Peptides against a protein of PDB entry 2AUS. Designs and how they scored, part 16

Target 1, 323 residues: chain A of PDB entry 2AUS
Amino acid sequence: ADIKREVIVKDDKAETNPKWGFPPDKRPIELHIQYGVINLDKPPGPTSHEVVAWIKRILNLEKAGHGGTLDPKVSGVLPVALERATRVVQALLPAGKEYVALMHLHGDVPEDKIRAVMKEFEGEIIQRPPLRSAVKRRLRTRKVYYIEILEIDGRDVLFRVGVEAGTYIRSLIHHIGLALGVGAHMAELRRTRSGPFKEDETLVTLHDLVDYYHFWKEDGIEEYIRKAIQPMEKAVEHLPKIWIKDSAVAAVAHGANLTVPGIVKLNAGIKKGDLVAIMTLKDELVALGKAMMSTQEMIERSKGIAVDVEKVFMPRDWYPKLW

## One batch from the design tools (peptide; made by RFdiffusion4, then SolubleMPNN)

Design b1_p9_5_s2 (from b1_p9_5, 4 letters changed)
Fold by OpenDDE base, seed 3:
Structure b1_p9_5_s2 (fold): chain B 323 residues (1-323), chain A 9 residues (1-9)
Amino acid sequence: as target 1 above (323 residues)
Amino acid sequence: REKDYELIE
């Protein structure tokens, strides 16, 4: 999520009409909720599905979805996309994750050896999916981006770990324990990051949501519930972006593929096949799609399909049809 | 013992 992408401008004269659309910061509260994502602090105990069902009940919602399943016993960052934003979670599933884990060693190991061996697990690791997964049990490579040891207390090792999506922390701990020669297991786990969502001032509990919804409905105070819900655009911050002309917005909102002439600016480093976010000049999410060209091809070509539009989020009426 | 590595996604 923290990768700053260069922005290449194709049309520096492109303007946007301030009367069209609803920028993330200017949505009425009902519309903000309808296009919202909650950075939920999932409690230990319930399933991610139960927590989503509770949020739907608390906020009187028809639809919601989560940005990656946390086990019942695991707490922490669970992005919950609301209503019309529900499918933005597809952008979060492939995103990197961070955890704080407590590893319990099954024998005594010198601290220097613990530190040295855990450092060797930064990089590519081989994992096998669990028997209970619907996924074929093929060996797969996963990236461990970093391991930060926070505390070592005898046989208990508290550490922060950044990982590629679908890395099993329990498996990592098992392999660390094998490499240490004593064995280990995962005692505790908390997710501290899911792509752009992290432990920050936007993290809210289920209790916070109950209180904030009450303040809005009974007391007419919308400030708290407004702050508790992030715009859906936050859920795509980690994706490469393409910003489009006002004249292209309605077409894309109707499910048309993005063609090269519609591009105003774009991130550097887009490759063919990448998931990209199509944005307005007001930083509103129009759609997600698959890049059919590289950034370089989108700059050099005058025509052609730049993005195969897979999922539209923007309503069809926010921008006028200009074709 | 293949510990069930639950995918905590």
Scores: peptide ipSAE 0.018, ipTM 0.561, DockQ to the pose 0.025; fails the geometry check
Fold by OpenDDE base, seed 4:
Structure b1_p9_5_s2 (fold): chain B 323 residues (1-323), chain A 9 residues (1-9)
Amino acid sequence: as target 1 above (323 residues)
Amino acid sequence: REKDYELIE
């Protein structure tokens, strides 16, 4: 479930100058690309890195990065952050994931037993990272948020699964197979969600990108490439947000920490240490940072560092220096 | 030099 975060308003009189900044919906096409994220339908076969390299070639980009590795054989939702947005992927790595998986059982199991056992795998599971992962092979817990069985056809079980970041579906299927007593393997896997990115009208293929770039460059039609690229702000939709005064934007864009007086509104439930998105009143991403206060402390205090700014995205000149 | 940023998990 997209957790709707409550918005607490500290300054209900704060206005924003419409002449300052570039709201996500009002960026010129070149600027939109510079601050873009593609919701890519990664094909099976290539690595996530190869796909990023192809996107850079197709779109004539200097840099790009992906929002969490998909194995070569795995298809589906791969967020690819472009150019100046490249580092927004750090917000996507810890985000929950959803997959549709085809599990093949190595023996016959009654459907009722399949359903019952798979339901037991909702919640905390113990996993060991695979050898091919850069992660230390220690036992770790991961949360399975939900398992939805879509279809059971004999030994083939199609299911949707929502998981904590870094949950290995192959390992989950192996453990389900063990619990069923017959063994199982992952036949197919598709990622259907990576944080705010899902299978929707924004999902595009590499072929779409080739065509859309051609339409823009050769035919002067920017509409397709504009729709194929999401604003970088999409990549932070799942984060708690703090909205700041116009007068604070330039300072934060210069790498200054956000102080309490700069806050106009904020999400409820921010804890010290949380990754937060600092936004303008036009919902432009200024920076990512670490919360140095809770939401309550940011409301009650008149001064102090609210956010330690870790990564600036906004150019320094979009808003005037008002200090 | 094109920098691919793979964030290693």
Scores: peptide ipSAE 0.020, ipTM 0.531, DockQ to the pose 0.048
Fold by OpenDDE base, seed 1:
Structure b1_p9_5_s2 (fold): chain B 323 residues (1-323), chain A 9 residues (1-9)
Amino acid sequence: as target 1 above (323 residues)
Amino acid sequence: REKDYELIE
């Protein structure tokens, strides 16, 4: 369950001008696409990069990026950030992932033993990155948040697994197989979640995108392509948020750091060094940044830099300069 | 033989 972060209100009298900005649900279709993220059902076969290139061709886009690589044979949830939203993938790369995996055992093992051993892999595991990884070959710890066995059919074990970003399910299955004493391999893998993106009504195929783009361009029907693209704000739902005054929005949109007086409300549990989303009072993403204070410090202090702004998304002209 | 593990980011 996405733990709803508590919202602490610092300024209960702060209002927002309804004429300023473009709330996620009120963007014209062209602007919605410019600040969009597709919850793509990646087919098995192509690389994640090839799929992104296809989306760029289908939707006539200059830029796009994905929220975490899926191998060619792996299907499922691939968030694809579009155009001006492309850099929002920085929020998705470190996000937890969920998979459904089919593990094939190389010998017969009693079901009770399978269940017992797989439960021991919940928690911290030591993984060695593969030879083909761009990541320096250092032993690293990864968290397995949960393992849910869905089905056991003889030597085939279907399971759901929630993991920290960059956990290798193939390696996990190999280690489970070793612990069972018979060995195992990954037969199938599907990603069912990437941070806030999951298998739901927003999941679309490449074929859906082709059809929906044609309906828009040929028939003037925007509804389908509008629903197929999520606002970039969806890609930061899992981050701690700081909501700012209208008077602070233009400054942050120009790359100024967020100072404490600009804060209207914020999530509890922000720590110094956390990646945070800076939002308007209309839930528009202004920027991503690094928290320079805790939530408590942002409440108690009257001044100082609250967030070091790393990446601006909002155009500079959506809100007036009020400084 | 170090099996080539797939990159899941």
Scores: peptide ipSAE 0.018, ipTM 0.567, DockQ to the pose 0.025
Fold by OpenDDE base, seed 5:
Structure b1_p9_5_s2 (fold): chain B 323 residues (1-323), chain A 9 residues (1-9)
Amino acid sequence: as target 1 above (323 residues)
Amino acid sequence: REKDYELIE
């Protein structure tokens, strides 16, 4: 769910210099690629790692990373962060996921019973990780946010499911089959959402990337490759944000912790320990960090460490050193 | 070595 977060203004007089930084919409194409994330439609067949290796070859990149593994047989939304943006994937790993799944039942069940039982799986479920996961095979609780049945054709049930990160849909289908009394298995699976990345006009194939890179390098047309790559700021849209003064940007870009006087505005509902995005007044990602205060404490206090900076993304020279 | 990639569904 796109939780609309309220924005609280702490300093209504704070201005930004238009000559400093590179807003997400104003990056030269080479810089846009260096700070980019692809919303990839992963084909069935290859591993997520093979797909990342192909993207690196297609786009002539040194580094890339993905926002959460999809099985070889699973298709759909795979965010791939490029070059200097590679580590932004840490914001996507804990993000909610959506899938469309085809469940095959091993016996005949009335449609009313299928609908009733699947509705009972909305909420908290207990899962055992699959044998092929390096996750310790301990029972773990996961949240199912919603189940939407799309189609029932005899023993085949097509459904949309929104889940907490690391929920196993194969295991969910197995448990549904047990609850129905006939058993079931996962026939097909597609990921339709990974946090802020979904099936929309930004979703691109590996073939699209080959063509768009060719248009840029051989024909001088950058428009297609520019549109196929999202700014790294897209990968943090689902995080709570803190916007900082121009005078604080260079300090944070050098790895200094964010102090309370540097805050211009912030989202409501930040808790101590939350992962937060530190932004400029031009909506540029400076860093990711751990909140050391709540939103309320950041408003009420005049001093102290607001965010422990964990990962810097912004170059040190985009804003002047003002300390 | 086929790295048995974990099903992070």
Scores: peptide ipSAE 0.021, ipTM 0.585, DockQ to the pose 0.041; fails the geometry check

Design b1_p9_5_s3 (from b1_p9_5, 3 letters changed)
Fold by OpenDDE base, seed 1:
Structure b1_p9_5_s3 (fold): chain B 323 residues (1-323), chain A 9 residues (1-9)
Amino acid sequence: as target 1 above (323 residues)
Amino acid sequence: MEELYKLIE
C-alpha cells in the first residue's frame, strides 16, 4: 500500500472544470456517507457480518459491506464500505494485511532460535486453508512480507506480520511451532492493517459511531460523523490509478470502456490484467476496471481500449456528456 | 440508542 507509484503525464495541458463532480473534500454530509468507508475497529466477539449489520442500524443504511472477514475472536481494522461505495471492497480483498499475533509455544526454546526460525518464514510459504474457510482446502503458496518480533516472554511471542491476502496466521503459527520442534498455537490476533486502512486517527469503534450519529441527528453537529467516514477513494489508494479527461468521465460513468485518448496521466508499472482505479483530475473515483494494456502500451499507443470497466461508482450526472 | 449500546457491550 505504501509504494509511491510514479505518475506519468500524457497531457500536461488537460484542465478540469471546478463546477463538475464532487471531490472527496467537497461532498455534503449525506453524499459523503453514500460514498463512504469506515475504518472500523472490530471488537472481539461478533462476526464481521454482525458488525456490518450493526453499522447499518446505527447509521440508518440500506447497504454496507466489509473489506475482508475477521474471525469472531479477532479484533482490529475492518474497512466497511457504505451504500453506493459498498462494492469498493473488491479493491480491498486482494490487498496485503498486517496483524499483531500472540503465539504460545508448547515448550521452552532459546530466544535466538525463535528469532532465527521466524526469520525463515519471511517469503513464500505453503499453506492449507482451515476447515472453516469458504476457500477450497487446496495447498497454496502465500507471501509473508515481513515478520517483526515485538516481545518474547518465555513461551509467549508477540509479533507483527505483513502478509499477502488470504494468508492464515493460525496456520503460520502452527508451522513455526513445528519448525521450532515444540509446537505452537495462536493465543491472540489483531488486524492492524488492510491495504490503505491502518491503525491511525481514522480508526473508530462501534460506540464512536453511535455517539457521532447522535451528535449529528440530535445536536446538528456533523463534524464527528464526517471524520469517522473516509471517502471511498481511500479504499483505492493502494491501486494503480489512471486519471482521465473531463470529456471521458461521463462515458465511463455510463459503463463505457476507457480508451487511450481519454488518459491524462497514469501510474507507472500497470500490467495487463491489473485492477486499476479510474480517477478524475479532481481525484474522484469513477470506476474500477481491468487494465487491457501496460503503462508503456498506454503511453505509446494513440488508440485502443486501455481499461475494461468492471464497476462504476460515480453517478452519471456529475459530469456532462461531451460525446 | 440504549438498546444499541447493550448489543455492542
Scores: peptide ipSAE 0.020, ipTM 0.639, DockQ to the pose 0.689
Fold by OpenDDE base, seed 4:
Structure b1_p9_5_s3 (fold): chain B 323 residues (1-323), chain A 9 residues (1-9)
Amino acid sequence: as target 1 above (323 residues)
Amino acid sequence: MEELYKLIE
C-alpha cells in the first residue's frame, strides 16, 4: 500500500548546504552503483541467490543482496541491493508484496462461486510455512490485502494478490481450491511488487544489465546503467522517515544515535519500536534505526534518543563534523 | 559476453 504519511515540520527554518552530500539524483555513476538497488526481473529457473551471484559477476561487484527470496520457478520483481547499499534489504524483507498468480482448478466451478470464495480470502488467513522454508513451521496469520480476479477461463483463474510479507501464494491457492471443493494448484506465479519496487520502467533483466554494463565500459555510455540502477533511497520509500539537520548527519554517519534536537521534520504515526529511515534534507539515506520515541514524543521532547541507529549507509565524510 | 549470456539462459 502506498501509505502517504503526513510530514510534520519541527524546524521550518532548517536549511541544507548544497555543497554537502550526494543527493540520489546527483551521484557520479560509480557512486550511484555503490549505493544502488536494481529492480530486477528475475527469470524463472534460477534461485534468487544464483541471480545475485550473476549480478555481482556482470557488474564486477564485491557484494550484493536481495530484498526477499523468490522461488526458482517464480519470476518478476526482485530488488537487488548493491555494494554499500547491500544491507538496505532489511527494509524490504518485511515489505508487502504483490503477485499475479495463475490458479488451476481440479474441477469445474461456476464463475460466481469462484469470485465469491476468493473474496472470502481477503483479510487475515492462517498459513503454515512450507517444508522448504527456513521459517519455523508454526501456524501464523498473514494479511491478504486484496484479491483482484483478472481473468477466469474455465479452470484457469488469473488473479492479482496483495499480501503481507511471507504469505505463501501456493498455500493460498491450495486453500482456495479446498474451499471451492475441487482442489487447486499454482500453475504460474510472478511477483509484480516488493514494497516500493514494482513492474515499471525501472524493471530490468539480467540481459539488460550485461548490455548496459558493456555500453558503459566499452562505449563510455553511462546512461543505460545509470537508469537500470535505482538509488538505495528507493528501497526505504515505504518506511517512516525522519529528516535531520546537516549538523547531525556526520554524527549519525559515525554511528551515533539520533537525538531529538537533530530532527527537522518527521512522518506522523511513528511508534516506539518502528523501523525508520533517517534522511538528510536532500533525501539521502543516512541510516536505518529503531524508533525509541513516538512521533508525538519526538515533537514534544527537547532531548533524548529518538532513534537507535542500527545500520549506517552514508559515508562519514559526505557531511562535515559540526561539533 | 557470450559466456555470460550462456550462464543466464
Scores: peptide ipSAE 0.017, ipTM 0.612, DockQ to the pose 0.708
Fold by OpenDDE base, seed 5:
Structure b1_p9_5_s3 (fold): chain B 323 residues (1-323), chain A 9 residues (1-9)
Amino acid sequence: as target 1 above (323 residues)
Amino acid sequence: MEELYKLIE
């Protein structure tokens, strides 16, 4: 998520009409909720599905979805996409995750040996999915991006870990325990990051949502519920972006593929097959799609399909048809 | 330990 992507400008003369669309910061409260994502602090105990059902009841919503399952006993960052934004979770499922974990060792190990062995687990690891996962129990590789030891107290090891999506921390701790020769288990686990969502001022509880919805509905104060809900564009900040002309927006909003002439600017390093976000010049999310060209091909070519549009988010009427 | 309980509670 923290990779700064260079922005390449293809058309420096492209302007946007300020009367068209609804920029993320200028949505009326009802429209903001319809295109919102909550950075929820999931409590320990309930399933991620039960928490989504509670949010739907609290906020009087028809639809919602979560940005990646947390086990019942696991707390922390659970992105919950609302209403028309519900399908933006597809951008969050493949995103990197961070956790804080407590590992309990089953024997005494010198601290120097703990630190040395845990550092060897940075990089590529081989995992078997747990029996409770919907995933076929095939051996798979996963990336551990970093391990940061926070505290060592005898047999208890507190650590932060950045991982590829679908890395099982319980399995990582089991393998660390085997490598130390004493065995280990996962005592506690919290998710501190899911792609662009982290522990920050946007993190809210279920209790906060009850109170903030009450302040809006009974007291007429919308400020709290507005701040508790992020625009759906937050859920795509970690993706490579392509910004398009106003004249291309309505076509893409109708499900047309993005062609090369519609591109104003784009991120560097897009490869064929990458998931990309199609944006307006006002940073509104139009659609998600699959890149059919590299960044270099999108610069050099004058024509062709740049993005195969897979999921439209923008309503068809926010921009005029200019075709 | 106390910071850990604040991260889990």
Scores: peptide ipSAE 0.006, ipTM 0.456, DockQ to the pose 0.042
Fold by OpenDDE base, seed 3:
Structure b1_p9_5_s3 (fold): chain B 323 residues (1-323), chain A 9 residues (1-9)
Amino acid sequence: as target 1 above (323 residues)
Amino acid sequence: MEELYKLIE
């Protein structure tokens, strides 16, 4: 999520009509919820599916989905996409994750050796998914982006770890324990980040959601529930973006592929096959799609399919048909 | 509401 992407402007004269669409900060509360994502602090105990079912019950929703399963015993950041935003979770599933983990060593190891060996686990690791995973149990490489040791107390090692999606921290700790020669297990695990969602002022509990929904429905105070729900655009902040002309928005909202003439600005470093977010000039999410061109091809070409549109989010009527 | 609190605790 922290990759600063350069923005290349293709059309510096492109303007947007302020009367069209609903920018993320200007949605009525009901519309904000329909296009919302909760940065949930998942409690330990329930499954991620049970928690999603509870959110649906609390907020009286028909649909919701989560941005990546946490095990029942694991707490912390669980993005829950609501209603019309439900499918935005596809942007979060492949996103990097961060955890704080407590590793318990099964023997005494000098602190210098703990630090040295844990540093060797930064980079590519080979993992086998656990039996409880819905993922096929094939050996696979995963990236550990960083390991930050927070505290060492005898046999207890508290550390922060940034990982590629579907890295199993329990398996990482097991391998660290083997490398240390004493063995280890995961005592505690909390997810502190899921792509753009982190532990910050937007993190809310299920209790907060109950209270904030009550304040809205019974007391008429929408402020709390409004702040507790992030716009769906938050869930795509980590993706490369393509911003389109107002005249292209309705076509893409109808499921048309994005063509090169519709592009106003775009992030650098888009490759063919990348998942990209198609945005309005007001930073509204229109659709997710697969890049059919690189950034360079989208700049140099005058025509062609830039993005194969896979998932439309924007309603068809927010922008006028200009074709 | 009370039943929901009891399910989260």
Scores: peptide ipSAE 0.007, ipTM 0.586, DockQ to the pose 0.644

Design b1_p9_5_s4 (from b1_p9_5, 4 letters changed)
Fold by OpenDDE base, seed 4:
Structure b1_p9_5_s4 (fold): chain B 323 residues (1-323), chain A 9 residues (1-9)
Amino acid sequence: as target 1 above (323 residues)
Amino acid sequence: REELYKLID
């Protein structure tokens, strides 16, 4: 769910200097790439790591990382963060996922029973991570946010499923099959969403990236590669945000913790311990950090550490030191 | 370009 977060304004008179920083929409192409995230349509076959390696080769990059592993056989939305944005993937790892899955039933089941049983799998489920997962094989709960049956054709059930990060769709399908009494397996799986990244006009293939890079380097046409790369700020859209004064940006960009006086506006519902995005008034990502206060504490207090800054993204020189 | 196409196929 795109949780619309309320924005609470602490300082309605705070202005930003248009000469400072590089808003996501105003980055030169080279800088846009350095702070980019690709919404990649991962093909079936390669590992997510192989695909990242190919992107690095295609775009002549030193660094890249992906926003959550897709199995080799699984296609679809793989966010790939580039260069200076590489570490933004940590915001995407805990993000909700959506999949379209084809479940094949091992026996005939009435459609009404399929629909009824699949509806029971909405909510909290108990999963054991598969053996192939680097995750400790402990029983854990996961949220299934929704199941939408798209099509039922005999023993083939096409469905959309929204899930908490690290929900195993293969295991879900296995349990649905057991509940139906006939058994089932996952025939096909595509990821259609990873947090803010979804199947939309920003979804690109590896072949698109080859072509778009060529058009830029050989033909001088930057438009295609510019559109194929999203600003890193997209990768934090799902996080609660704190917007800071221009005077606080340079300090945070140097790794200083955000103090309460630096806050101009913030999202409602921040809790102590939440991952938050620290933004400029131009919606530039400065840093990720851990909230040390609730939203209410950040409003009521005049001083103190609001955010423990964990990861800086913004260069130190985009904003002047105003201290 | 052609080598990159062959790499990703």
Scores: peptide ipSAE 0.108, ipTM 0.855, DockQ to the pose 0.854
Fold by OpenDDE base, seed 3:
Structure b1_p9_5_s4 (fold): chain B 323 residues (1-323), chain A 9 residues (1-9)
Amino acid sequence: as target 1 above (323 residues)
Amino acid sequence: REELYKLID
């Protein structure tokens, strides 16, 4: 999520009509909720599915979805996309995750050896998904981006770990324990990051949501519930972006593929096959799609399909039909 | 509100 992407401007004269669309910061509260994502602090105990069901009940919603399952015993960052934003979770599922884990060792190991061995687990690891996973139980590589040891207290090792999506921390800890020669198990786990969502001022509890919804509905105070819900655009901050002309927005909102002439600016480093976010010049999410060209091809070509549009988010009426 | 608190606990 923290990779700064260069922005290449293709049309420096492109303007946007301030009367069209609803920028993320200017949505009425009802519309903000319809296109919202909650950075939920999931409590330990319930399933991610139960928590999503509770959010729908609390906020009186028809639909919601989560940005990647947390086990019942695991707490922390669970992005929950609401209503019309529900499908934005597809951008979060492949995103990197961070956890704080407590590993308990089954024997005494010198601290220097713990530190040395854990550092060797940075990089590529081989994992088999657990039996309870909906994922096929094939051996697969996963990336461990970093391991930061926070505390070592005898046999208890508290550490922060950044991992590729679908890395099993329980399996990582098991392998660390084997490498240490004493064995280990996962005592505690908290997710501290899911793509662009982290532990920050936007993190809210289920209790916060109950209170904030009450303040809005009973007291007429919308400020709290407005702050508790992030715009759906937050859920795509980590994706490469393509910004389009006002004249292209309605076509893409109707499910048309993005063609090269519609592009105003784009991120560097887009490859063919990448998931990309199609944005307005007001940073509104129009759609997610698959890049059919590289950034370089989108700059050099005058025509062709730039993005195969997979999921439309923007309503069809926010921008006028100009085709 | 109280029912929702009891549900979450």
Scores: peptide ipSAE 0.081, ipTM 0.845, DockQ to the pose 0.783
Fold by OpenDDE base, seed 5:
Structure b1_p9_5_s4 (fold): chain B 323 residues (1-323), chain A 9 residues (1-9)
Amino acid sequence: as target 1 above (323 residues)
Amino acid sequence: REELYKLID
């Protein structure tokens, strides 16, 4: 999520009509909700699925989906995509995660040894998925991007950890305990980040949502519920982007693949097979798709399929059909 | 509103 991507301009003369589309900051409140994502502070106790059901009830929604399961006892950052944005969660499932964990050691270990051994777990680790996971119980590698020890109090170790999607912190703590020779277990866990969603001013509780919806419906105050819901474009900030001509938007919104002539600008470092976000020149999400070319091929070629469009989000009528 | 609070507690 923190990787700054260079933007390469292919067509510096491309303009956009201000009358077409709905930029993320210019959506009427009803439309903003239809294309929204909540940065939810999930409480401990309920399942992620129960929390999604409650949000649907609170906000009177037909559809919603979450950006990656948290266990019942685990609190913190749960992105919940609403209504027409529900399928944007596919961009969040493969995204990196951060947690704060409390590890309890089953014996006394010198602090210097704790720090040294935990540092060895940065990088690639081998995990077997737990029994409760829908994932096949095959050994797999996962990346630990960083471990930051926050506090050591006797046998209790509080630490921050950045991990690849589908890394099991409970299993990591078990392996650390084995490496220390005394054993360990996970006492507490909170998710502090899910891709572009983190602990910040956009983090809201279920109680906040009840209050903010009431202020809108009963008091006519929309500002709170507007601020509590992020535009769906937030959920793709960590993806490589391709910006397209106004003349290409309606075709992509109808499910046509993106061809090279439609590209105005793009991020550097796109590889064939990457998940990419197709954007308008107003930073509206049109679709998600699979890159069929590298960035370099999209620059050098005059024709061909650049992106295989997998999921359209933009309505077909926001931009005129120009083909 | 009160029913929704009781649901999420």
Scores: peptide ipSAE 0.078, ipTM 0.840, DockQ to the pose 0.848
Fold by OpenDDE base, seed 1:
Structure b1_p9_5_s4 (fold): chain B 323 residues (1-323), chain A 9 residues (1-9)
Amino acid sequence: as target 1 above (323 residues)
Amino acid sequence: REELYKLID
C-alpha cells in the first residue's frame, strides 16, 4: 500500500494566489503535454528506447524519457515523461517495481515446497547484474518486498513480485530454481507497477496514443489525449514533499536553494540526503532536490538551506518574483 | 495515422 506520508504544517496561515501558476488540473492541453507523463503499456517486441522514439513521433515531441528500462520481450507499465517533464524520470528510476512473472520449473516439485522456498526469497537477495545491463557487474543486494503466488500448474508458477529498483526477475527465478533443486527459467514477464504508475484506467497503448492524437488534431477533441497524459506531479507522488510559500516559488524556479522560511508544510520522515519534491500550495511541482535537513530540523530551525535544488521543472514566469 | 500504425506494429 502506498503509505500516505504524514503532513506537518509549519505555517497554517499561508495562502496561495489562485491567479498564479498552472495547477495540474487547469493546464491548457499544450501545456499539459509539455509537463506530462504517459503511463504506457509497452508492447512486447520493441526496446524501451524505440517506444520512446515512437511516442515522440506520434505526439510530435522534441524530447521524452522513460522511467526505467523494460527488456524488449517484457510488456507493461513504462512511464514516459514528455518535453519539459522529461527529467522527472529521475524520481521514477529508484522507485519500486512490481511484476507478474511466469516461472517454468525444469522438474517436478511439490506445491508445498514451491511455496516454502519462494517465501524464503522475500527480503534481501544478492544479485549479479546480467551482461546486457548498463550497470557495472558487481554483486549487489536488492530487496524483494513481497512474492505472491497467483497460480501453480505443474511446472508453471505464476507469481506477483514487488522489488527494489534494478532487481532482475530473471536472476531471481534462476536462483529460485536452484533452491528448488530442479532449475527454472523465466517464461514470461510483465511489469504491473513502476512507483506511482500501475495498471489502472490511466494505462494506454501506442495505438491509443495514435488515435487520441488524431482526434485532437483532426477532430478538435482534446479529452482523450488529455486523459492519456498524466501531469508530471503524478511521477513524484511517491516522494516526500515540501510545500512552499508563493513568495519562494519564483526563487526556486530560478534555481535558488529552498531555505527554511519558504516552507509551509512538509512530509514527515525526510532525512538528510533524501530526494524530495518541492511543491506549490496548489500541488504544482517546482523542483526536485536533495534534502539538506531532516523534517525535524526543517520544523525547528528558523533559517538555513532546507533543500539543495537539483532540477527545476516550473517555468520562471508562472509566479512573480517577490524578493 | 495508418503510417504510424504500421510503424508501431
Scores: peptide ipSAE 0.103, ipTM 0.853, DockQ to the pose 0.851

